# Ledger of designs, part 75: peptides against a protein of PDB entry 7Q4I

Target 1, 281 residues: chain A of PDB entry 7Q4I
Amino acid sequence: HENSTIAERLYSEVRVLCWIMTNPSNHQKKARHVKRTWGKRCNKLIFMSSAKDDELDAVALPVGEGRNNLWGKTKEAYKYIYEHHINDADWFLKADDDTYTIVENMRYMLYPYSPETPVYFGCKFKPYVKQGYMSGGAGYVLSREAVRRFVVEALPNPKLCKSDNSGAEDVEIGKCLQNVNVLAGDSRDSNGRGRFFPFVPEHHLIPSHTDKKFWYWQYIFYKTDEGLDCCSDNAISFHYVSPNQMYVLDYLIYHLRPYGIINTPDALPNKLAVGELMPEI

## One batch from the design tools (peptide; aimed at target 1 W215 Y219 Y240)

Design b2_p29_6_s1 (made by RFdiffusion4, then SolubleMPNN; from b2_p29_6, 14 letters changed)
Fold by OpenDDE base, seed 5:
Formats: sequence, structure tokens, C-alpha cells
Structure b2_p29_6_s1 (fold): chain B 281 residues (1-281), chain A 29 residues (1-29)
Amino acid sequence: as target 1 above (281 residues)
Amino acid sequence: DEEIKKELEEDLKWWQDSLDAGKELPLPE
């Protein structure tokens, strides 16, 4: 019998609203598989689309579809969350309909932080934004205060936040958040290993003779390696995960167990004060 | 969460049954 007592505690104490970026063409193909896998482990799960789907729990945002509208959709999604759900969670995760998330590991990372701290986490990239920004595909999580600042302070001000819907979604939100003093947190574990990943596990775990010229190596904010040292044992997310792979990951993570090996969870860290971050590694 | 675990088991069974039947991952009903 599995002991989930700590996970249950964190489920209650570290409430996560997950919103999934999707579109009408992906409701059946992708989004429903998120709902049937890792999305079930969110405290609240909402699909942000341009069309309503009552079966999926999809919200029709007043935006068009296409890559050029992703920023617009993100803005409207967080407006919707702020208006309807800001008190339903402590943390607000954006993920794509092909992102897989281990929500328990995210709760573990977030546990010491106050949701009133203006901070957000993800796979931090260094270009375009001085403090860095979080990769869109890996998913990123905002504190409640970060959402408030984004929606109330940044979005209404064209000087702080891009008013049109064009541009790289992750870069644009990163700029907006920086402009309202939301901190780009460090999501690495105590060993300096990443938790949010913009690619599938295979890409990170298998040392590729990828040319050092690969854009990822130029974009990562923190130095990372490939192979076994690439990824935290408490990794949170992977991107470009197919629907089939989501079910495989659910099986591997939540069902498959090596008999006789028992993992003992680490002790929870001390909670931080409002505005306090974990020390640099 | 026992409820989530049960649902996951059901989903995995559904998925496996679909694969065993030679079907592509069906759209969930």
C-alpha cells in the first residue's frame, strides 16, 4: 500500500490551479489526455481555448487562434483567472496541451515560498529579459501575488506590458512580470539540477552530440548538463509529450515500482517569509 | 490521492485495452 500522506498534505497546503493552453482543434486530440492524466492532480484544472467545451471544461477566451495570438491568449487567461479563480489556488501554472507535469514535485518546490511573494518559476532563459524569463513550453508557475501584479498593474499599462497580441508569449509575460517586480525564481534543486524542461525526457537524459550552437545552450539561464545530471530527481515538467507518452509517464511515475526499493521523502524545508527567496546555490 | 489513483488505473486500463485491440489511442468518451 502506498503512503501518500505527505503528498496529501501538500495538495492541501500548496494549492495549484493549472491552466492549459489549447485550441479547439486540440480539445479531443491533446487536451483531453491532459485531463485524463497529470491534470487530475491539480487542485483546479482549466483549459484556455477560443471555443467553449463543457466536457473538457474549456473556456472560450476572446482571442483568435494561431501562434501570433498566444500572447493574447495568455493575457486573457490570466485575466480570467484573476477575475474568477484568484482565491481558488496559491499558485497558477501555465502549461501547454503537450506539457506533462509532476504536480507533487512542483508543490514540493513551492512549499517554502509564500504565495504573496511576487515570484514565478519555470525553465529560466536569459535572453531578452534582464532577470530572465520562463520558457513557455516547459510551463511556468506564478504565485498569487505575481498574478495580481500581472493583471492589475502590468496589463493595464502599455508601458509595462505589450498591448497587442503579437510576440513570443513567454518573453512578453517575462517582460511584463519584470516590470512589476515579479522575481524570476530559481527552480533548480539543491544539487543545481533543473526541474522544468522544454523538451521530452529523452532529449535531456540522453547525452546528445548536440552542437554547442544549439539554441537551448544559448538560452538557458543556468548551466545545465545532459545525461543523468541533467534533471532533478524531483523534476516537474517536460514538453512535447504526446498523448500516448502522457499515459506512459503516468504509468512509470505513479504505478511502476521496483519491488523492495522504498523512497523516503526528504524533510520539508522551512517556510520563507513574504518576499524571501531560497539562497543561491 | 486514492481517487486519482483509481481513475488513473482505469485510464491506463482503457489505454492498454485500446492498444491491445490494435486501435490508435482513442479519443476519450
Scores: peptide ipSAE 0.037, ipTM 0.417, DockQ to the pose 0.020
OpenDDE base, seeds 1, 2, 3, 4: peptide ipSAE 0.021, 0.030, 0.025, 0.032; ipTM 0.483, 0.520, 0.429, 0.528; seed 4 fails the geometry check

Design b2_p29_6_s2 (made by RFdiffusion4, then SolubleMPNN; from b2_p29_6, 12 letters changed)
Fold by OpenDDE base, seed 5:
Structure b2_p29_6_s2 (fold): chain B 281 residues (1-281), chain A 29 residues (1-29)
Amino acid sequence: as target 1 above (281 residues)
Amino acid sequence: DEEIEKELKEDLEWWQNELKAGKLLPLPE
């Protein structure tokens, strides 16, 4: 027996549309496993592709495939969302077809924020964008107002947003969002631990798994440690998660229970006003 | 996982190529 009452409340109050970056070659290999695991916990799940797939619920965007088109695909995905789904959710998550997301933990992080606040969250990186930008691989979540500003104010203006489809999609959206005063939020928990991760849990949890000169340590906006203190107990996402690992994570997080341990959730924080952010930690 | 390592390597190589092509600003030292 499980008590999901708070999770059910947050499912209703913090509505999340998840769009998954994929391609036709990955529909069966990767994307379907997202749909069968964590994607089922989104309020709305859409796969953004270059080909339609009715079984997957994939949308054919007017873009080419390949890494050089990821920025183009991101722009078209958010245009599609704005046109068809802007009122279907309060928050809009981008994830890859190899990203795993604990949606309940994301709802918990987002709960105090107004969806009318121009803000977005993810794994914040410091280069290229003054306020920082969110790592594409870890996934990032925009408020409804952030999506509106991106699509309506940024995208139509070549001075605010790159008009061509080339470049690093996460950097480019970060530039566009900054230019329309969408704030790069702090996704860390109250202990200063990260919630969005651009790698698998093992790479973050195991001390000295990566070289200290690894680019990640130069890119992270907030100082973080390795080991058990690397990650929030309410972590939201991991990247480079294989289809098999998605099912393992789904089992470990949602099914496996240590007998006799009862987890009591923390109280929900007070809601913030429109435009208000959580205090710095 | 060899597949993860391969994908990570490919991503890093792409980023390096974009940097070399001048499409991305060099990391501040």
Scores: peptide ipSAE 0.141, ipTM 0.751, DockQ to the pose 0.253
OpenDDE base, seeds 1, 2, 3, 4: peptide ipSAE 0.067, 0.100, 0.107, 0.116; ipTM 0.678, 0.731, 0.738, 0.711

Design b2_p29_6_s3 (made by RFdiffusion4, then SolubleMPNN; from b2_p29_6, 9 letters changed)
Fold by OpenDDE base, seed 4:
Structure b2_p29_6_s3 (fold): chain B 281 residues (1-281), chain A 29 residues (1-29)
Amino acid sequence: as target 1 above (281 residues)
Amino acid sequence: DPEIEAELKRDEEWWQNSLKAGKLLPLPE
């Protein structure tokens, strides 16, 4: 009773490799639930860890654990992807093991873009990086060219990319990407609503849920409001999603339907040339 | 969800500590 033809088309034309930031202690607690929910909708799903797990399909990266090593893990993850999987996908999503992603909505956003365009998308933050950087928790997606530039051009050069493994992972990759002219894209929809979210839906949807002094309001690159207008109808990601909430979201998004309401997908936009971006709203 | 709130708190603490340690730039004006 469901027509998924366009989703199937996009699955083939907009190939996404999802790599999940995790650790051995979270393989069963969190990562497994990603694999059982939204992760199954990726074209390729890899869990980046410090220990191998064949059941999970986890890779043991040569890095230590802890927040002070997240940058190191990110560098090694993308090196691994470049070496083994650069041609397996067109787009490369980083997500945490508590990030939920609607992959179809991401494919829709990415559809007009060439994978050879040096661009990446996510929840854009304004501090530290001139063009902005993408929030680590909300997840961010690099084009194939962005991955190439990051691994081949940025990482080997200490002037372009931090050589040690310390620092805020999302800030550091943002600096590196800027230094190799990878563009921080605008992930907002045609109505100017965000698609990548660094918190759970509840925190974004409920007005005045957070203090006005909350750091997030100072960090967001684009002005946004709380409430129904906070979030795109084609939202892509949420962060701090518990394992149980992942299953709830899976049910609500993919199974629960209001009878008599037919959701007709919008027409796909025209494809952009290499290096071309959608106009900012 | 208490677990989510706990994680949020940990991340906030990390952020605050990073700022205090000079690892991050101060918040933009």
Scores: peptide ipSAE 0.276, ipTM 0.806, DockQ to the pose 0.277
OpenDDE base, seeds 1, 2, 3, 5: peptide ipSAE 0.121, 0.042, 0.258, 0.057; ipTM 0.729, 0.693, 0.812, 0.698

Design b2_p29_6_s4 (made by RFdiffusion4, then SolubleMPNN; from b2_p29_6, 12 letters changed)
Fold by OpenDDE base, seed 3:
Structure b2_p29_6_s4 (fold): chain B 281 residues (1-281), chain A 29 residues (1-29)
Amino acid sequence: as target 1 above (281 residues)
Amino acid sequence: DEEIEKERKEDLKWWQESLEAGKLLPLPE
């Protein structure tokens, strides 16, 4: 009673490897629930940890745990992906173990782009990096070419990429990617609405009389509004999603339907040439 | 839910402290 023909097509044509940032203490508490919800919709799902877990499909990276090691873990994760999985997908998503992702919406966004285009997408922030960088918590997705450039060109060169493991993970990868001419793409939809979000839906959808001095407003690259206009109808990710909320979101997005409302998907856009980006809105 | 909220608050605190301590580059003007 569902027509998933387009989704199935995109699953085949826009292959996504999802790697999840996690740690041994969160394998059962958080990561397992990613695997049981949105992670199953990735073409390939890998959990990057400091300890192996065969049940979870977790990889033990040669890094320590803690916030100060997140950058180190990201570098090792992409090195691992490049070595073992670079041809298993076209796009490579980083997400946290408390990030929820609507993978079909991400495939829709990525469809027109060539994986050979050096580009990456996410929630773009403006500070520290001239072209911007993608928020770590919202998750970010690299093209195959972006991964290649990051691992092969950037990481081996201390002048292009930070050699130590300290620093803000998302800022550091953003600097590295800029230094190898990987473009920070615009993930907004045709109406200028964001798709990647560094907070839960409630925090974006509900206008809060929060202080305009809140750091988020200073960091966001593109002008955004609060409320229902904050978010694309084809939103891709949210952060700080509890395990229970992941199951709720899965139900709401994939199972719950308003009777009598038929959704007609938009036509797929034309594919772009290698190196071409969608016009900025 | 409480654990996630705690994590969020800790993350925000970490960012603020890191900025104040000069561990992160200052925000552009």
Scores: peptide ipSAE 0.315, ipTM 0.820, DockQ to the pose 0.280
OpenDDE base, seeds 1, 2, 4, 5: peptide ipSAE 0.031, 0.308, 0.108, 0.268; ipTM 0.671, 0.795, 0.695, 0.778; seed 4 fails the geometry check

Design b2_p29_7 (made by RFdiffusion4)
Pose (drawn by RFdiffusion4):
Structure b2_p29_7 (pose): chain A 281 residues (1-281), chain P 29 residues (1-29)
Amino acid sequence: as target 1 above (281 residues)
Amino acid sequence: NALKEHLEESDAIFDESQEIAEEREEEYD
């Protein structure tokens, strides 16, 4: 058994809308398994695709397929969410169909921040954007105010926001958001451990590639060696998670527990004023 | 055989991610 009263209270206090980037080839192979595992724990779940689907209730964006249209799908998905769902949630998560999210830990991190604060969170990378950009695969989450500025202020101005549908979806939204004064938040825990991860847990707990010009060690905004210390007890996301591994992470995280070891929750921080972030780590 | 298959799967994730990073650096740098 489990007492989930605290998480149920945060469910209503911190509404999270999750949108999943997918395509017709992945509807049954991947997107279904996201819906059956962590997707149902969001306040609202939306599958953004190029075609409709009964099982997912997928939204068909006016965008072609291919890696060269991922940026177009991101722009159209946030335009659609602004048009139809801006008051349906406080926070707006973009995730791939191979992202796994512990939604309860996302509500824990977001609790103190005003949805009117222009901010987004994720795994922070250094290149191409001065304040950093968030890994698309680790998932990134925007405040309601960040979604308003992106759709209302950045998309209509081609100088601020790339108009073609090509490019790295996460780098481009990183540029549009920096250009409309949306802050790149710090998602690490108070001990400095990461919460958002672009790889499976093994790859962060046991880093095999050893600072040998591998892209990850160059891209990471906050320096860390990772290893067994890499990851928060309140980590939020992992990526490159197979459809089967979605169910395993669900089992090991939500069901399997050592008898007599009771997780005691850390106290929630006090709410922050509009424009305010937590003290830096 | 099961360990070998696991290690090949693990490497494949790193190879894919590295290819994507190289393509991104060619586009933006």

Design b2_p29_7_s1 (made by RFdiffusion4, then SolubleMPNN; from b2_p29_7, 19 letters changed)
Fold by OpenDDE base, seed 5:
Structure b2_p29_7_s1 (fold): chain B 281 residues (1-281), chain A 29 residues (1-29)
Amino acid sequence: as target 1 above (281 residues)
Amino acid sequence: MEEEKKKKELEKIYEEAEKIAEERKKEYE
């Protein structure tokens, strides 16, 4: 009843490795539910933890647990990916174990870009990093070249990348990536709507849900609207999604259909040359 | 009851997010 030809094509042409930030206490509580929902739509799914779990496909990284170790875990995760999986995908998504991702929409966004272009995408924040950085919670996706530059060029150089494991992981990787000329891309759709969201759908979809003094409005790199116009019809991610909500979202997005409505996908854009970005909108 | 629970959950999320933002300000500003 469903035509998935384009999605299948993109699955093969825009290969995504998803690595999930998790910890041993969340393997069963959260990470397992990622694996059972949106994570199954990644070309490769790896859970980055401090303990190995063969059932989950969790990797034990040589880092401690806690928020103060997230940067360390991110560095080790990408080192692990580069060593073992750099050729297994074209794009490398970091997500949290409470991030929900519509991988097909991400592939659609990424389709025109070369994985050899040093670029990464996510919810771009403006503070602390000149070109901006991608919100950790919303998830962010690096091109293969971006991963290479991060691991090979940035990480080994303390002048380019923070050597200790402290700091906000998304800010720190943003600094590192900037220092190796990885571009902070614009993930907005053609209508200027965001695709990566650091909060649950309810936060973004409900007008005036937060005070304008809320930090988010000061952090966002691009102006965004509230309400239904907040979000792309091809939105990619939401954060703070509970395990139960992941199953609900899976049902709503992939199973529930309004009778008599056929959604025809837009034509794929032309592919960009290596190093080329989509024009700013 | 469900609406109230959801509201509380959202409030908790915002509180956490605010905490993270404040920590970032202390570290980077």
Scores: peptide ipSAE 0.482, ipTM 0.897, DockQ to the pose 0.839
OpenDDE base, seeds 1, 2, 3, 4: peptide ipSAE 0.462, 0.477, 0.465, 0.476; ipTM 0.886, 0.893, 0.891, 0.894

Design b2_p29_7_s2 (made by RFdiffusion4, then SolubleMPNN; from b2_p29_7, 22 letters changed)
Fold by OpenDDE base, seed 1:
Structure b2_p29_7_s2 (fold): chain B 281 residues (1-281), chain A 29 residues (1-29)
Amino acid sequence: as target 1 above (281 residues)
Amino acid sequence: KEKEELEKKKKEIYEKAEKEAEKRDKEYK
C-alpha cells in the first residue's frame, strides 16, 4: 500500500499549472505522451500550440510555427494564463514536449515560498543576464506574482521586454523578469544538488569525458559535479526525454519499488514570508 | 551495436544542445 498523504497535502497547498510548449506536428508524437505520464500530476495542464486540439487540451496561440517564434509563444502563453488562469494555481511551470517533470518534487521545493514572492526557479544559466536565467529545456516555474509582473509590467514596455518574437526564449524571458525585479531563485537541495536538468538522467548520472570546454560547464550558474552526486534525490526535471523514456521514467519513479525499503520523507521546512528566499548553500 | 546506437543518440542530443548554445552566443555576445 502507498501512503500519499503528504503528496496529497502538497497537491492542495502548492497548486501548479503546467503549460507545455508544442506544435501541431508534435501533438500525437510527443505532447500526448506528456498528458499520459507526468502531466496528469499537474493541478492544471495546458498545451500551448498554433492549432487547437480538444483531445489534447491544446490552445491555439496567435503565433506562427517555427523555432524563431518560441519567444512569441512564451509571451502569448503567459498572457493567456494571466487572462484565464492566474487564480487556478500558485505556480506556473513552462516545459517542452520532451521535458519530464516529477511534480511532487517541485511542490516540495516550492512549499516554503509564497506565491506572492516575485521569484522563478529552474536550471540557472550564467551568461547574458546578470542574475542568471533559467534553461528553457529543463523547464522553469514562475510564482503567481512573477507572472503578474511579467504580463502587466514587463510585456507592455519595450524598454523592459523585447517586443518582437526573435531571440532565445529563455534569455529573453530572463531579461524581462530581471527588469521587473523577479528573482532568479536557487533550485538546489540542502546538499547543493541540482533539481532541474537540461539533459536526460543518463547524461548527468554517468560521468562523461566531456571536455571542460563543453558549453554546459560555461553556462551553469552553480558548480555541479557529474556522477551519483550530480542530482538531488528530489530531482524535478530532465530534458530530451523521448516518449518511450517518459513511460519508463513513470514506471521507475511511481511503480518500481525495491522490496523491504521504505522511504520516510523529510520534514517540511518552515514557510517563508513574502519576499524571503531560502539561503543559498 | 546497441552501445554504438546509444552513443550516437547521446552525441545527437549534445550536438542539438550545442547548436542552441551557439545560437545564444551569436545573438547575445
Scores: peptide ipSAE 0.503, ipTM 0.892, DockQ to the pose 0.866
OpenDDE base, seeds 2, 3, 4, 5: peptide ipSAE 0.025, 0.019, 0.496, 0.017; ipTM 0.589, 0.574, 0.892, 0.564; seeds 2, 5 fail the geometry check

Design b2_p29_7_s3 (made by RFdiffusion4, then SolubleMPNN; from b2_p29_7, 16 letters changed)
Fold by OpenDDE base, seed 2:
Structure b2_p29_7_s3 (fold): chain B 281 residues (1-281), chain A 29 residues (1-29)
Amino acid sequence: as target 1 above (281 residues)
Amino acid sequence: SELKEELEKKEAIYKEAEKLAEERKKLYE
């Protein structure tokens, strides 16, 4: 009885390739649960690992494992995507194997943008990169042009992109993208509420007696509120989501319905020209 | 208790995130 006509339209018009950062030890523990939940709503789903797994559709990248190799894995992942899949999608999402994503909400955010616009979106942090960078854990999405610039223009130039595999993955890609004029977009909704979140919903929705000195408040690029106004009604991602919580979220978002309440979606915005961004909020 | 376990999980997440932030600070400041 559900009308998904608009969602189906966006599935066709806003094609998303999701690549999941994982490792062999997490194929069964975490990654398979992404595949069984939100990952099935991507147009293309690829797991980037150090070992091949045919059941998972995991790719073995020529990288080692560990936190100090995450940047290397990201570089190789996007090289792989560019070589094999650049025309299979319009947008390219990086997520962790403990990130949950509402892909329909991401398509809604991305709809007005041209995939030929050099832009990427996520939870924007302010330190270390002038225009900001996107939090790795919350996931971030590159336009096709952003991927092209990253792989073709940035990666081959050690002055633009760090050649070794060390460094913070999200900061390093942020630096590279800035150096090739890929814009760090604003993911907030029309009310100024965030869509990409580096923590679980509970941590954002419930005001905690967290010290004002908590690092997150110093890192966020845009002012955010605590409580119910923290998060867009069209939120896209949450991080540190356990496998069990992924199934709970899938149920709550896609199955559980309050009887008698019908949600009518807002009209789609006008499409932007190549290089054009939405107005600042 | 279930509450204690949930609180511990929450704390573990924040601690992990803090470690990552500290690592970034060490690398770039």
Scores: peptide ipSAE 0.491, ipTM 0.885, DockQ to the pose 0.844
OpenDDE base, seeds 1, 3, 4, 5: peptide ipSAE 0.480, 0.482, 0.477, 0.479; ipTM 0.875, 0.878, 0.878, 0.878; seed 3 fails the geometry check

Design b2_p29_7_s4 (made by RFdiffusion4, then SolubleMPNN; from b2_p29_7, 20 letters changed)
Fold by OpenDDE base, seed 3:
Structure b2_p29_7_s4 (fold): chain B 281 residues (1-281), chain A 29 residues (1-29)
Amino acid sequence: as target 1 above (281 residues)
Amino acid sequence: SELEEKKKELESIYEKAEKLAEEIKKEYE
C-alpha cells in the first residue's frame, strides 16, 4: 500500500541507463545479484564484460580482463552506449558489480538538471584533476551531453583522452571530461551531505581510525563530517557491497518500514536551464 | 560509549538481516 506516484513520475522523466562493470568470473557471483536487486530499478540495465551472457544481458566488449584494463573497458562501454543507447536514457550511470545504488534518490538529485547540460556526478575527489573527478567505486553518472562529448570529442583525440588502456579509470575519464568542458557537479544535498560513497555504509556511518579512512579525507573534494552526519538521507550509492548485503539493503530500504511514520516527500525543485548548475553550498 | 552502543546495534541488525537475506534470495530466484 505504498504511494509511488512521485517515484513513477521521476522514472519517466529522469531516465537512467545503468551500466555495470563486471567480468565473466563475476557474472554469477556478483552481477546477477545487481540484476536481481537495485539494477531492476534502472530504465535500462546493461552489464559490460569481456564475454556475452544472454541470461545476464551482458555485452562482450573488445577488451581484456584485469585491473589494468578498466580504463579500456570504460571507453568501450561508453562507445557502445553512444552507438546503441544514447536516446534510451537521459543519464548514464557507471557502477561496479559490488556497488549498490538507490536509483530513486539519484533521479531526485538529477531532476532539476537538463540532460543537455555537460555535467556528471558522483563522489568528487580533488587530486590529479583541477575541477576534481568522480570516484570509480562510488559510481558516477553522466548526462547525455556528457556522453556525447566524451565519445565524439574526447575519445578520438589522444591529446584529450589517454589512448592507452592503463591508468586509474576514474582519473582518466575525469581528465577527458574536463578537457571537453564537462563539469564535475556537486552531488551533495541541500545540507551539504554526500550522496555517493566509495565504501560500505558501516565504514561511512561508523568512524574508524583506519589508514583507508585517512586517504579518503585527503581525496574528498568537499569537506564532510564523520558519523551520521556524513551521509544524506537521500544517499545514492555504496561500494564494496557483498551479494548478501545487496539483498539486505534492498529489504531495509524498500520493504522495512517503521510503523506509524509517514514520510511526505519534499517538493521537486525548479528545473534548471541548459548549462545551469545548482549553487554551491 | 554511545558509538560502541551504535556499533553493537548495527552489528545485531546486520546479523539478523544476513539470516533473512538467504530467505530473500530464494524469492528472487
Scores: peptide ipSAE 0.099, ipTM 0.638, DockQ to the pose 0.031
OpenDDE base, seeds 1, 2, 4, 5: peptide ipSAE 0.016, 0.024, 0.017, 0.023; ipTM 0.357, 0.502, 0.363, 0.506; seed 1 fails the geometry check

Design b2_p29_8 (made by RFdiffusion4)
Pose (drawn by RFdiffusion4):
Structure b2_p29_8 (pose): chain A 281 residues (1-281), chain P 29 residues (1-29)
Amino acid sequence: as target 1 above (281 residues)
Amino acid sequence: LEEELEEEKEEYEEKVEEENEEKLEALEE
């Protein structure tokens, strides 16, 4: 048994809309399993694709397939969400079909922040954007105000926002958001442990690649060696999670527990004013 | 079950290696 009253209260207080980037080849192989596991825990779930699908109720964006159109799918998905869902949620998560999200921990991190604060959160990388950009695979989440500025202020101005549909989707949205004064938030916990992860848990708990010019150690905005200390007890996301591993993470996180060890929740911080972020770690 | 886990591990390692090559190439540009 579990008492989920606190999470149910945050469910209504911190509405999260989750949109999943997918394609027809992945509808049954991957996107279905996201819907059956962590997707149903979002306030609203949307599958953004290039074709329709009964099972997912997928939205067909006017965008071709291929890695060269991921940026186009991101622009069209946020335009669609602004057009039809801007008042349906406070926070707007972009995730791949191989991202796993503990949605309750996302509501815990977002609780103190005003949806009117122009901010987005994720795993922060240093290159290509001064204030940093968020890993597309770890998932990144925008405030309602961040979505308004992206669709209303950045997309119509080609100097602020790349008009072609090519490029790294996460780097491009990082540039458009920096160009419209959207802050790159700090998603680490109060102990400095990460919450958003671009790899599976084993890769962060046991870093095999050892600071040997591997891209991750160069890209990470906040320096860390990782290891058994890498990860928050309130971590939000992992990536490169197979469809089968979606169900395993669900079982180990939500069902399996050591008897007599009761997780006591840390108190929620006080709400912040518009434009304010938590004290820096 | 053991063969399935080995396949998942090999697919993951391949993805990590391909991403590393792409990220490093992007830094050279």

Design b2_p29_8_s1 (made by RFdiffusion4, then SolubleMPNN; from b2_p29_8, 12 letters changed)
Fold by OpenDDE base, seed 4:
Structure b2_p29_8_s1 (fold): chain B 281 residues (1-281), chain A 29 residues (1-29)
Amino acid sequence: as target 1 above (281 residues)
Amino acid sequence: LEEELEKEKKELEKKIEEAEKKALEELEK
């Protein structure tokens, strides 16, 4: 018998709204598999698209499709969330329709933080934004206060936030959030291991799988090791996960158990005050 | 081996219960 009491308590205490970046061509190909796997573990799941889909619970945002409109879609998605759902959750995750997320591990990371703290988490990159920005593909999670500041303070001001829909989505939101003093948090565990990953597990877990000249090593904000030490035991996300791999990951994480090995939950950290962050490692 | 496994299982169950109790106490703060 699996004891999920702690996970159930965290589900109620750390409420997460997940919004999925998708498009009409991916509703059946990708997005539905998110809904059937990890997306069911969100407190609320919304698919942000250019067309409505009642089976998927997709919202038609007033944006065009294409790579040049991803920033526009992100702005409209957070406006929609702020208008309709800002009180439905404490934390607001953006993920792609090929991102896989272990929501319980995200709740564990977020537990000590106040939703009223202006903070967001993800895979932090160092270029273009002084405090860093979070990789779009790895997914990133905003506190309720971060969403409020983004929508109410940043978006209406062209000096703080780009009015055009062009640009790299993750960089542009990172600039906007910095300009309204939303902090780019450290998502690493107590051992300094990453939790949000912009690639599939294989790219991170296998030493020398990527060339040392690979752009990722220049972009990553924190130094990271390759191999098994690359990744937290409480990892949160992976990107470029195929629909089939989502079901494999669901099986491996939630069903497959080595007999005779039982993990006890770690102690929860103390709750932080509003505006307080975990100490840097 | 079965007796040893049963003993280890009982000890582990106790550790789990204690860990859960501590985690619940922290969640109730």
Scores: peptide ipSAE 0.058, ipTM 0.627, DockQ to the pose 0.013
OpenDDE base, seeds 1, 2, 3, 5: peptide ipSAE 0.014, 0.018, 0.058, 0.032; ipTM 0.395, 0.498, 0.596, 0.582

